# Peptides against a protein of PDB entry 5K2M: the designs that were tried, part 14

Target 1, 273 residues: chain A of PDB entry 5K2M
Amino acid sequence: MRIGITYTVLRREEMAIKERAGEFGEVVMLHEDDLLFPGNYDLDVVIIRNVSHFKALYTARLFESEGIPTVNSSRLIFEAGDKLFATLRLAGKVPVPEWKAALSEGGALRVPDSLGYPLVSKPVFGSWGRLLAKVNDRDSLEAVLEHRKWMKNPLYGIHYFQEFVEKPGRDIRSYVIGGEFVGAIYRYSNHWITNTARGGKAEPCSDPEVEELSVKAWEAFGEGALAIDIFESEKGLLVNEVNPNMEFKNAARVTGADMAGKLVEYAVEVAKT

## One batch from the design tools (peptide; made by RFdiffusion4, then SolubleMPNN)

Design b1_p9_3_s3 (from b1_p9_3, 4 letters changed)
Fold by OpenDDE base, seed 5:
Structure b1_p9_3_s3 (fold): chain B 273 residues (1-273), chain A 9 residues (1-9)
Amino acid sequence: as target 1 above (273 residues)
Amino acid sequence: DEEVLRRGS
């Protein structure tokens, strides 16, 4: 078994994946600078750990073109890594926050007629709560839309909105790998964005409802390794988003779950298929 | 990780 690991930065996650992969076979670390295609790669599977969503997507597709399976697959990265496409998958199987998509400023200005205020404006791509805006009123909506016009990436012209969900000063991040629930954490923050990358504390989450909902959310995609962000709302649990390129160092530390081992085990299973 | 934040843009 020869296991590739593509990466941009050698983080704690990549180090843990490398260590666990070494128990199953030969490990080939592949920095982004090492990747040229078409190439002659002698690998049975590649674990995709590129930081950029697009770099991860294209890397996965390029290896697949050489007949080498990837974890995650380019399909999963594409569908789960876009917030709108992920919502489309999730909404058919699990409760999600109320959402609207608009393809123009004129369309976006009508979103409050359906969702009311406050709203959350999200880009369809990006991590760590970048370019999230709580939109409390019409003036704030107009400002967000005006700024989006001057952003160079055409994907900023895709307007994705959610209802603002009142949370109990925390959210939940769960992990499902190959359809198995691996663990979950609470992320605490005094800010409406509860992401641990912004200084939130993490605590273990042991809730059977979270476990069941997390597996159902994964089944909306049907493959791979996903981190799942869940809100505790007045309406019950809501699946907010998923991440096909998950950070897990805090969750692994807090829960004691071997997330890196589970990811490698799944990659080995994929290689044997 | 601030460095990851910069490179993930």
Scores: peptide ipSAE 0.007, ipTM 0.530, DockQ to the pose 0.189
Fold by OpenDDE base, seed 4:
Structure b1_p9_3_s3 (fold): chain B 273 residues (1-273), chain A 9 residues (1-9)
Amino acid sequence: as target 1 above (273 residues)
Amino acid sequence: DEEVLRRGS
């Protein structure tokens, strides 16, 4: 078996994946600079670890065009990596924060009529809480919308909003790979954005309700490896978003779960189908 | 210290 691993930066996750993949076969590390298509790739499966959502998406689709399956698939990356498209999948299966999408400024200005204030403005793409805004009032909404007009990428003209969820100074990140719950952590932050990339503390989360909800959230997509962001709210657990290109170094460290191994095992299964 | 190993550095 020949396992490709595409990457932008060799992080702790990519090193762990490489190490575990070596137990199952020959490992081919593929930096973004090594990727040319069409190409002659002798690979049974490719693990996609490109940092950019779009680069990951296109890389996956390009390998699939050569008949090589990917983990995650381009379909999963597309649906899970877009916050709005992910919400569309999740909303039919699990509790999610109340949301609205608008395709114009005029539409976006009516969102508070439904969601109220405060609300959260999100770009449909992006990582590490980039361009998240807590919108407390009309003036702040107008400012966010005005700034979006001047953003070069037309995807910034897709207006995605959620209700602001009051959280207990933390959120939950769980991991589901191939439909199996692998582990979960609490991410602590004094800021309303609880992303660990911003310096949050991680602790193990052992909650059967989190496990059950995480599996159900994964089933909304039905394939691949997902990190799942869950809020503890007054309404109960809410699935906020999913990530098809998960970071797991903190979760693996804190839980002791072999997330890299589980990802490789799943990729090997995909290669055999 | 997240030692990010870059290829070619």
Scores: peptide ipSAE 0.007, ipTM 0.521, DockQ to the pose 0.061
Fold by OpenDDE base, seed 3:
Structure b1_p9_3_s3 (fold): chain B 273 residues (1-273), chain A 9 residues (1-9)
Amino acid sequence: as target 1 above (273 residues)
Amino acid sequence: DEEVLRRGS
């Protein structure tokens, strides 16, 4: 068994994945600078750990073109890493926040007629709460739309909105790998954006309802390793988004779950299929 | 470095 690991930065997650992969076979670390295609790669599977969503997507697709399976697959990265495409998968299987998509400014200006205020404006791509806006009124909506006209990436012209969900000062992040629930954490924040990358406290989450919902959310995609972001709302649990390029250092530390081992075990299974 | 990671995403 020869296991590739692509990476941008050697984080604690990549070190843990490398260590566990070494128990199953030969490990080949591949920095982004090492990746040229077409290539002659002698690998049974590649674990994709590139930081950039688009670099991860294209890296996965390029290895697949050489007949080498990836974890995650380019299909999963594409569908799960886009907030709108992820919502389209999730909405058919699990409760999600109410959402609207518009393809023009004129369409976007009518979104409050359905969602009301406050609402949340999200780009379809990006992480760590970048370009998230809580929109409380018409003036704020017009300002967000005006600024988007001047953004160079055409994907900013895809207007994705959610209802604003009141949360109890925390959210839930769960992890499902190969259809198995691995663990979950509470992420605490004093801000409406609860991302732990901004200094939030993490605690273990042991809730059977979270476990069941997390597995159902994974089944909407049917493959790979996903981090799942869940809101506790007045309407019950809502699946907000999924991440096909998960960070798990804090979750592994807090829960004691072997997330790196589970990811490697799944990659070995994929290599054998 | 979280900033390096943020710029790479």
Scores: peptide ipSAE 0.009, ipTM 0.537, DockQ to the pose 0.196
Fold by OpenDDE base, seed 1:
Structure b1_p9_3_s3 (fold): chain B 273 residues (1-273), chain A 9 residues (1-9)
Amino acid sequence: as target 1 above (273 residues)
Amino acid sequence: DEEVLRRGS
């Protein structure tokens, strides 16, 4: 078996994936600079570890066009990596924060009529809480919308909003691979954005309700490896978002779970189908 | 490292 691994930066996760993949077959590391298409790749499966959502999406689709399956698939990356498209999948299966989407400034200005204030403005794409805004009032909403007009990417004209969820100074990140729950962590922060990439501390989360909800959230997509972000709210657990390009170094360290091994095992299974 | 990656992506 020949296992490709595409990457932008060789992180701790990519090193762990490479090491575990070596136990199953020949490993071919493919930096973004090595990727030219069409090409004659001799690979049974490719693990997609590109940092950019769009690079990951296009890389997956390009390998699929050569008849090579990917983990994650381009379909999963597309649907899970867009916050709005992910919400559309999740909302049919699990509790999610209340949300609104608007396709114009005039539509966006009416969002508070249903969600109230405070609300959260999100871009549909992006990672590590980039361009998240807590919008407390009309003036702040107008400011966010004005700034979006000057952003060059037309996707910033897609206005996605959520209710502001009061959290107990933490959120939960769980991991589900091939439908199997692998582990979960609490992410602590004094800021309303609890992402570990912004200085959050991680602790183990052992909660059967989190495990059950995480599997149900994965089933909304039905394939691949996902990190799942869950809020503890007054209404109970809410699935906020999913990530098809998961970072897991902190979770692996804190839980002791072999997340890299589970990802490789799933990729090997995909290669055999 | 994560902050550098956040700025570079």
Scores: peptide ipSAE 0.007, ipTM 0.525, DockQ to the pose 0.171

Design b1_p9_3_s4 (from b1_p9_3, 6 letters changed)
Fold by OpenDDE base, seed 5:
Structure b1_p9_3_s4 (fold): chain B 273 residues (1-273), chain A 9 residues (1-9)
Amino acid sequence: as target 1 above (273 residues)
Amino acid sequence: DEALLRRGS
């Protein structure tokens, strides 16, 4: 078996995936600079680890066009990597924060009529809590909308909002690979954005409700490897978002779960189908 | 391999 791994930066995750993949076959590391299409790639499966959502999406689709399956698939990357499209999948299966989408400023200005204040403005794409805004009032909403007009990417004109969820100083990140729950962590932060990329402490989460909800959230997509962000709210557990290009170094360290091994095992299964 | 260390833009 020949396993490709596409990447932008050799992180701890990519090193762990490479090491584990070597136990199953020959590993071919493919930096973004190595990729030209159409090409003659002799690979049974490709693990997609490109940092950019769009580079990951296009890389997956390009390999698929040559008959090489990818983990994750271009379909999953497309649907899970867009916060609005992910919400559309999730909302049919699991509890999610209340949300609204608007396609114009005039539409966006009516969102508080449904969600109230405070609300959260999100871009449909992006990672590490970039361009998240807690919008407490009308003036703040107008400011966010005004700034979006001057952003170059037309996707910033897609207005996605959630209710502001009061959290107990933490959130949950779980991992589901091939439909199997692999592990979960609490991410602690004194800020309303609990992302561990901003220096939050991580602790193991052992909660059967989190496990069940995480599997159900994965089933909304029905394939691949997903990190799932869950909020503890007064309404119970809410699935906030999913990530088809997961970082897991902190979760693997804290839980002891073999995230890289599980990802490679799933990729090997995909290669055999 | 120095190419491995490129910062993701």
Scores: peptide ipSAE 0.010, ipTM 0.472, DockQ to the pose 0.080
Fold by OpenDDE base, seed 4:
Structure b1_p9_3_s4 (fold): chain B 273 residues (1-273), chain A 9 residues (1-9)
Amino acid sequence: as target 1 above (273 residues)
Amino acid sequence: DEALLRRGS
């Protein structure tokens, strides 16, 4: 078996994936600079670890066009990596924060009529809480919308909003790979954005309700490896978003779960189908 | 760790 691993930066995750993949076959590390298509790739499966959502998406689709399956698939990356499209999948299966989407400024200005204040403005793409805004009032909403007009990427014209969920100074990140719950962590922050990439502490989360909800959230997509962000709210657990290009170094360290191994095992099974 | 990160960038 020949396992490709595409990457932008050789992070701890990519090193762990490489190491574990070596137990199953020949490993071919593919930096973004190595990728040209159409190509002659002799690979049974490719693990997609490009940092950029769009690079990951297109890389996956390009390998699929050569008849090589990917983990994650381009379909999964597309649906899970877009916050709005992910919400559309999740909302049919699990509790999610209340949300609205608007396709114009005029539409977006009516969002508070449904969600009230405070609300959260999110770009449909991006990582590490980039361009998240807590919108407390009309003036803040107008400011966010005005700034969006001057952003070059047309995707910033897609207005995605959620209710502001009051959290207990933490959120949950769980990991589901091939439908199996692998582990979960609490991410602590004094800021309403709890992402560990912004200085949050991680601790193990052992909660059967989190496990069950995480699997159900994965089932909304039905394939691949997902990190799942869950809020502890006054109305119970809410699935906020999923990530088809997960970082797991902190979670693996804190839980002791073999996330890299589970990802490789899943990729090997995908290669055999 | 930093040296490996640099080689992988």
Scores: peptide ipSAE 0.008, ipTM 0.463, DockQ to the pose 0.064
Fold by OpenDDE base, seed 3:
Structure b1_p9_3_s4 (fold): chain B 273 residues (1-273), chain A 9 residues (1-9)
Amino acid sequence: as target 1 above (273 residues)
Amino acid sequence: DEALLRRGS
């Protein structure tokens, strides 16, 4: 078994994945600077750990074009890594926050007629709550839309909105790999954007309802390794988004779950199919 | 190995 690992930065996650992969076979570390296509790669599977969503997506698709399977697949990265495309998958299987998409400013200005205020404006791509806006009124909506007009990337012209969900000062991040629930954490924050990357504390989450919902959310995609963001709301649990780029350092530390081992085991399974 | 850890950041 020859296991490739593509990466941008050698983080704690990549070190743990490398270590665990070494127990199953030969490990080939591939920095982004080492990647050139078409190429002659002697690999049975590639674990994709590129930081950039788009670099991860294209890297996966390029290896697949060489007949080498990837974890995650380019299909999964594409569908899960876009908030709107992920919502389209999730909405058919699990409870999600109410959402609206508009393709123009004129369309976006009518979103409050359906969702009301407050609402959340999200870019369809990006991580760590970047360019999230809580929109409390018409003036704030107009400001967000005006700023979007001057953003260079045309994807900022895709207007994705959610209802604002009141949370109990925390959210949940769960991990499902190959259809198996691996673990979950609470992420605490005094800010409406709960993210451990922004200084939030993490605690273990042991809730059977979270486990069941997390597996159902994974089944909406049917493959790969996903981190799942869940809100505790007055309406019950809501699946907010999924993350095919899995940061798990804090979750592994807090839960004691072998996230890296489970990811490698799944990659080995994919290589055998 | 700090240099390898920060490569590509």
Scores: peptide ipSAE 0.010, ipTM 0.477, DockQ to the pose 0.069
Fold by OpenDDE base, seed 1:
Structure b1_p9_3_s4 (fold): chain B 273 residues (1-273), chain A 9 residues (1-9)
Amino acid sequence: as target 1 above (273 residues)
Amino acid sequence: DEALLRRGS
């Protein structure tokens, strides 16, 4: 078994994945600078750990074009890594925050007529709560839309909005790999954005409802390794988003779950199919 | 860590 691991930065997650992969076979670390295509890669599977969503997506697709399966697949990265496409999958299976998408400024200006205020403006791509805006009124909406006009990437012209969900000073991050629930954490923050990358503290979450909902959210995609963000709302649990390129250092530390091992085990099974 | 990740993404 030859296991590739693509990466941008060697984080604690990539170190743990490398260590566990070594128990199953030969490990080939592939920095982004090592990735040239077409190539003659002798690998049974590649674990995709590129930081950039787009780099991860294209890397996965390029390996797949050479007959090498990836974890996650380019399909999963594409569908789960886009907030709108992920919402389309999730909304058919699990409760999600109310949302609207608009393809023009004129369309976006009508979103409050349906969802009211406050709203959350999200880019369809991006991580760590980047370019999230709480939109409390018309003036704030106009400001967000004006700024989007001057952004060079045409994907900023895709306007995605959610209702603002009042949270109890925390959210939930769960992990599902190959359809199996691996663990979950609470992420605490005094800010409405609870992402641990922005200073949120993690505690273990042991809730059977979270476990069940997390598996159902994974089943909306039906493959791979996903981190799942869940809100505790007055309406009950809501699946906010999923991440096909998950960070798990804090979750592994807090829960004691072998998330790196579970990811490698899944990759080995993918290689055998 | 976040600043490094933001530059790489």
Scores: peptide ipSAE 0.008, ipTM 0.479, DockQ to the pose 0.182

Design b1_p9_4_s1 (from b1_p9_4, 4 letters changed)
Fold by OpenDDE base, seed 2:
Structure b1_p9_4_s1 (fold): chain B 273 residues (1-273), chain A 9 residues (1-9)
Amino acid sequence: as target 1 above (273 residues)
Amino acid sequence: DLDNVPSGA
C-alpha cells in the first residue's frame, strides 16, 4: 500500500500520521510545492493535511480526479469546512446553536430580531476563532457589516450568525474517525473563544453524552475524520461546528488516544474500498 | 491565502 500525505507545514500531527502510516505501507510525503496536476502519483490513498481549507478541498478533488481516494474526501471537506453548510447538515441530526444566515447587509440587520443580542458573527470559513465577533448591539453589528464590505473575498458577504452561548469557561472538542469515537477534550479559556490555539488548556473529557452526540454529528456527514466542537449550554449540549482538517496534538497528548493511528487505519480502509 | 492558521494570538 502507498499512502500519500499532503501538507503545508510539518506539524506534530503530520509527523505522527507519517510515522503511523509507515507501519501500513510506503509513505509519500507531498508538500504543497510537490502538488502538480494532472500527475501520476501511484497512491492507494491520500491523507489531506493542507492547512488551508481551500487548498485541502482542491487537493482532495484533484487526487479524486486521478482515481485516488482521499481522507478526507473533497465532499466532506466542502460540506464540513463551511460553517453554514456544516450547520445545514448538523441541524437535522443534532442540537445546534440557534443560527441565522443572511445574504445582504439588509438581511443581516434583521438577524437580531430573531437571535437577539449578544450574537456571534462568523465567517463561513476559517478556523481558530478567526474573525469571530461577539456582537452586543446594533452599532457593533453595523461595524462588522461595514468591515465585511471591504474584505476582498466574496465569501465574507455570506453572513452567518449564531446565538451567543454562555459557556462554563470551556467547550468540548471530540474526534470521530470512520464513525468511531476516538476521544474528547475540554478546552478551557477565560475568553468566550475557548479554542486551544488561542491559549486555552486542554483536559480529558469522558462523557457518554458527548460520545453519543459526537457520533450522531459525524453521521450527519457519514464519512471521514472530523473534529467536533460542542458547547455546554443551559439548553444542553450543542454542536457548534465540525472540522474536516483537525488538529489533534493537544487531544492526543491529553487523552492518550492514538488519533494519528486511527486516521491512518481509516485511510487504509478507504484505500481498500 | 486564507489559511487555517492559528491567529498569532
Scores: peptide ipSAE 0.024, ipTM 0.631, DockQ to the pose 0.309
Fold by OpenDDE base, seed 5:
Structure b1_p9_4_s1 (fold): chain B 273 residues (1-273), chain A 9 residues (1-9)
Amino acid sequence: as target 1 above (273 residues)
Amino acid sequence: DLDNVPSGA
C-alpha cells in the first residue's frame, strides 16, 4: 500500500500521521510545492493535511479525479469546512446554535430581527476564530458589514450569523474518525472564543453525552475524520461547527488517544474499498 | 494567503 500525505507545514500531527502510516505501507510525503496535476500519482489513498481549506478541497478533488481516494474526501471537506454548509447538514441531525444566513448587506441588517443581540458574525470559511465578531448592537453590525464589503474574497459577502452562546469558560472538541468516537477535550479560555491555539488549556473530556452527540454529528456527513466543536449551553449541548482539517496534538496529548493511528487506519480502510 | 493560519504564524 502506498499512502500519500499532502501538507503545507510539517506539524506534530503530520509527523504522527507519517509515523503511523509507515506501519501500514510506503509513505509518500507531498508538500504543496510538489503537487502538480494531472500527475499520474501511484498512490492507494491520500491523507489531506493541507492547512488551507481551499487548498485541501482542491487537492482532494484533484486526487479523486485521478481515481485516488482521499481522507478527507473533497465532498466532506467542502461540506464540513464551510460553516454554513456544515450547519445545513448538522441542523437536521443534532442541536445547533440558532443561525441566519444573508446574501446581502440589506439582508444581514435584518438578521437581528430574528436572532436578536448579541449575535456572532462568522465567515463561512476560516479557522482559529479568525474574523469572528461578537456583535452586540446595530453599530457593531454595520461596522462588520462595512469591513466585509472591502474584503477581496467574495465569500465574505456571504453573511453567516449565529446566536451568541454563553459558555462556561470552555468548549468541547471531540474527534470522530470513520464513525468511531476517538476522544474529546475541554478547551479552556477566559475569552468567548475558546481555542487552544490561542493559549487555552486542554483537559480530557469523558462524557457519554458528548460521545453520543459527536457520533450523531459525524453521521450528518457520513464519512471521514472530523473534529467537532461542541458548546455547553443553557439549552444543553450544541454542535457549533465541524473541522475536516483537524488539529489534534493537544487532544492526543491530553487524552492519550491514538488520533494519528485512527486516521491512518481509516485511510487504509478507504484505500481497500 | 492561507485561509487557515496555523497557530503561531
Scores: peptide ipSAE 0.025, ipTM 0.643, DockQ to the pose 0.319
Fold by OpenDDE base, seed 4:
Structure b1_p9_4_s1 (fold): chain B 273 residues (1-273), chain A 9 residues (1-9)
Amino acid sequence: as target 1 above (273 residues)
Amino acid sequence: DLDNVPSGA
């Protein structure tokens, strides 16, 4: 078996994936600079670890065009990596925060009529809480919308909003790979954005309700490896978002779960189908 | 600009 691993930066995750993949076959590390298509790649499967959502998406689709399956698939990356498209999948299967989408400023200005204040403005793409805004009032909403008009990427004109969920100073990140729950962590932060990239601490989460909900959230997509962000709210557990390009360094460290191994095992299964 | 920045998560 020949396992490709595409990457932008050789992180701890990519190193762990490489190491575990070596137990199953020949490993071909593919930096973004190595990716030319059509390339006539001799690979049985490719694990997609590009940092950019769009680079990951296009890389996956390009390999698929050569008949090489990817983990994650371009379909999954597309649907899970867009916050709005992910919400559309999730909302039919699991509890999610209340949300609205608007395609114009005039539409966006009416969002508080249904969600109230405070609400959260999110770009449909991006990670680490970039361009997340807690919108407490009309003035703040107008400011966010005005700034979006000057952003060059047309995707910033897609207005995605959620209710502001009061959290107990933490959120949950779980991991589901091939439909199997692998582990979960609490991410602690004094900020309303609990992402560990912003200085959050991680602790193990052992909760059967989290496990069940995480699997159901994965089933909304039905394939691949996902990190799942869950909120503990007064309404119960809410699935906030999923990530098809999951980071797991801290989660693996804290839980002891073999996330890299599980990802490789799943990729090997995909290669055999 | 990277769409995603390594979070260290």
Scores: peptide ipSAE 0.026, ipTM 0.654, DockQ to the pose 0.415; fails the geometry check
Fold by OpenDDE base, seed 3:
Structure b1_p9_4_s1 (fold): chain B 273 residues (1-273), chain A 9 residues (1-9)
Amino acid sequence: as target 1 above (273 residues)
Amino acid sequence: DLDNVPSGA
C-alpha cells in the first residue's frame, strides 16, 4: 500500500500521521509545491493535511479526478468546511444553535426580529474564531454589515448568524473518525470564544452524551474524519460546527487517544473499498 | 492565503 500525505507545514499532527502510516505501507510526503495536475501519482489513498480549506478542497478533488480516494473526500471538505452548509446537514440530525442566513444587508437587518439579541455574526469560512462578532444591539449589527461591504472576498456577503449561546466558560471538541468516537476534550476560556488556539486550557471529556451526540453529528455527513465543536447550553448539548481539517495535538496529548493511528487506519480502509 | 491559519502567522 502507498499512502500519500499532502501538507503545507509539517506540524506535530503530520509527523504523527507519517509515523503511523509507515506501519501500514510506503509513505509519500507531498508538500503543496510538489502538487501538479494532471499528474501520474501511484498512490492507493491520500490523507489531506493542507492548512487552507480551499487548497485542501481542490487538492482532494484533483486526486479524485485521477481515481485516487482521499481522506477527507472533496465532498466532505466542501460540506463540512462551510459553516452554513455544515449547519444544513447537522440541523436534520442533531440539536444546533438557532441560526439565520441572509444574502443582503436588507435581509440581515431583519435577523434580530427572528433570533433577538445578542447574536453571533460568522463568516461561512475560516478558523480560530476569525471575524466572529458578538452583536449586542442594532448599532453593532449595522457596523458589522457596513464593514462586510468593503471586504474583498464575495463570500463575506453571505450573512450567517447564530443565537449567542451562554456557555459555562468552556466548550467541547470531540473527534469521530470513520464513525468511531475517538475522544473529546473541554476547552476552557474566560472569553466567549473558547478556542484553544487563543491560549485556552484543555482537559479530558468523558461524557456518554457527548459520545452519542458526536457520532450522530458525524452521521449527518456519513464519512471521513471530523472534529466536532459542542456547546453546553441551558437547553442541553448543541453542535456548533464541524471541522474536516482538524488539529488534534492538544486532544491527543490530553486524552492519550491515538488520533493519528485512527486516521491512518480509516485511510487504509478507504483505500480498500 | 492560509484561511485555516491564525491571522499573523
Scores: peptide ipSAE 0.025, ipTM 0.639, DockQ to the pose 0.261; fails the geometry check

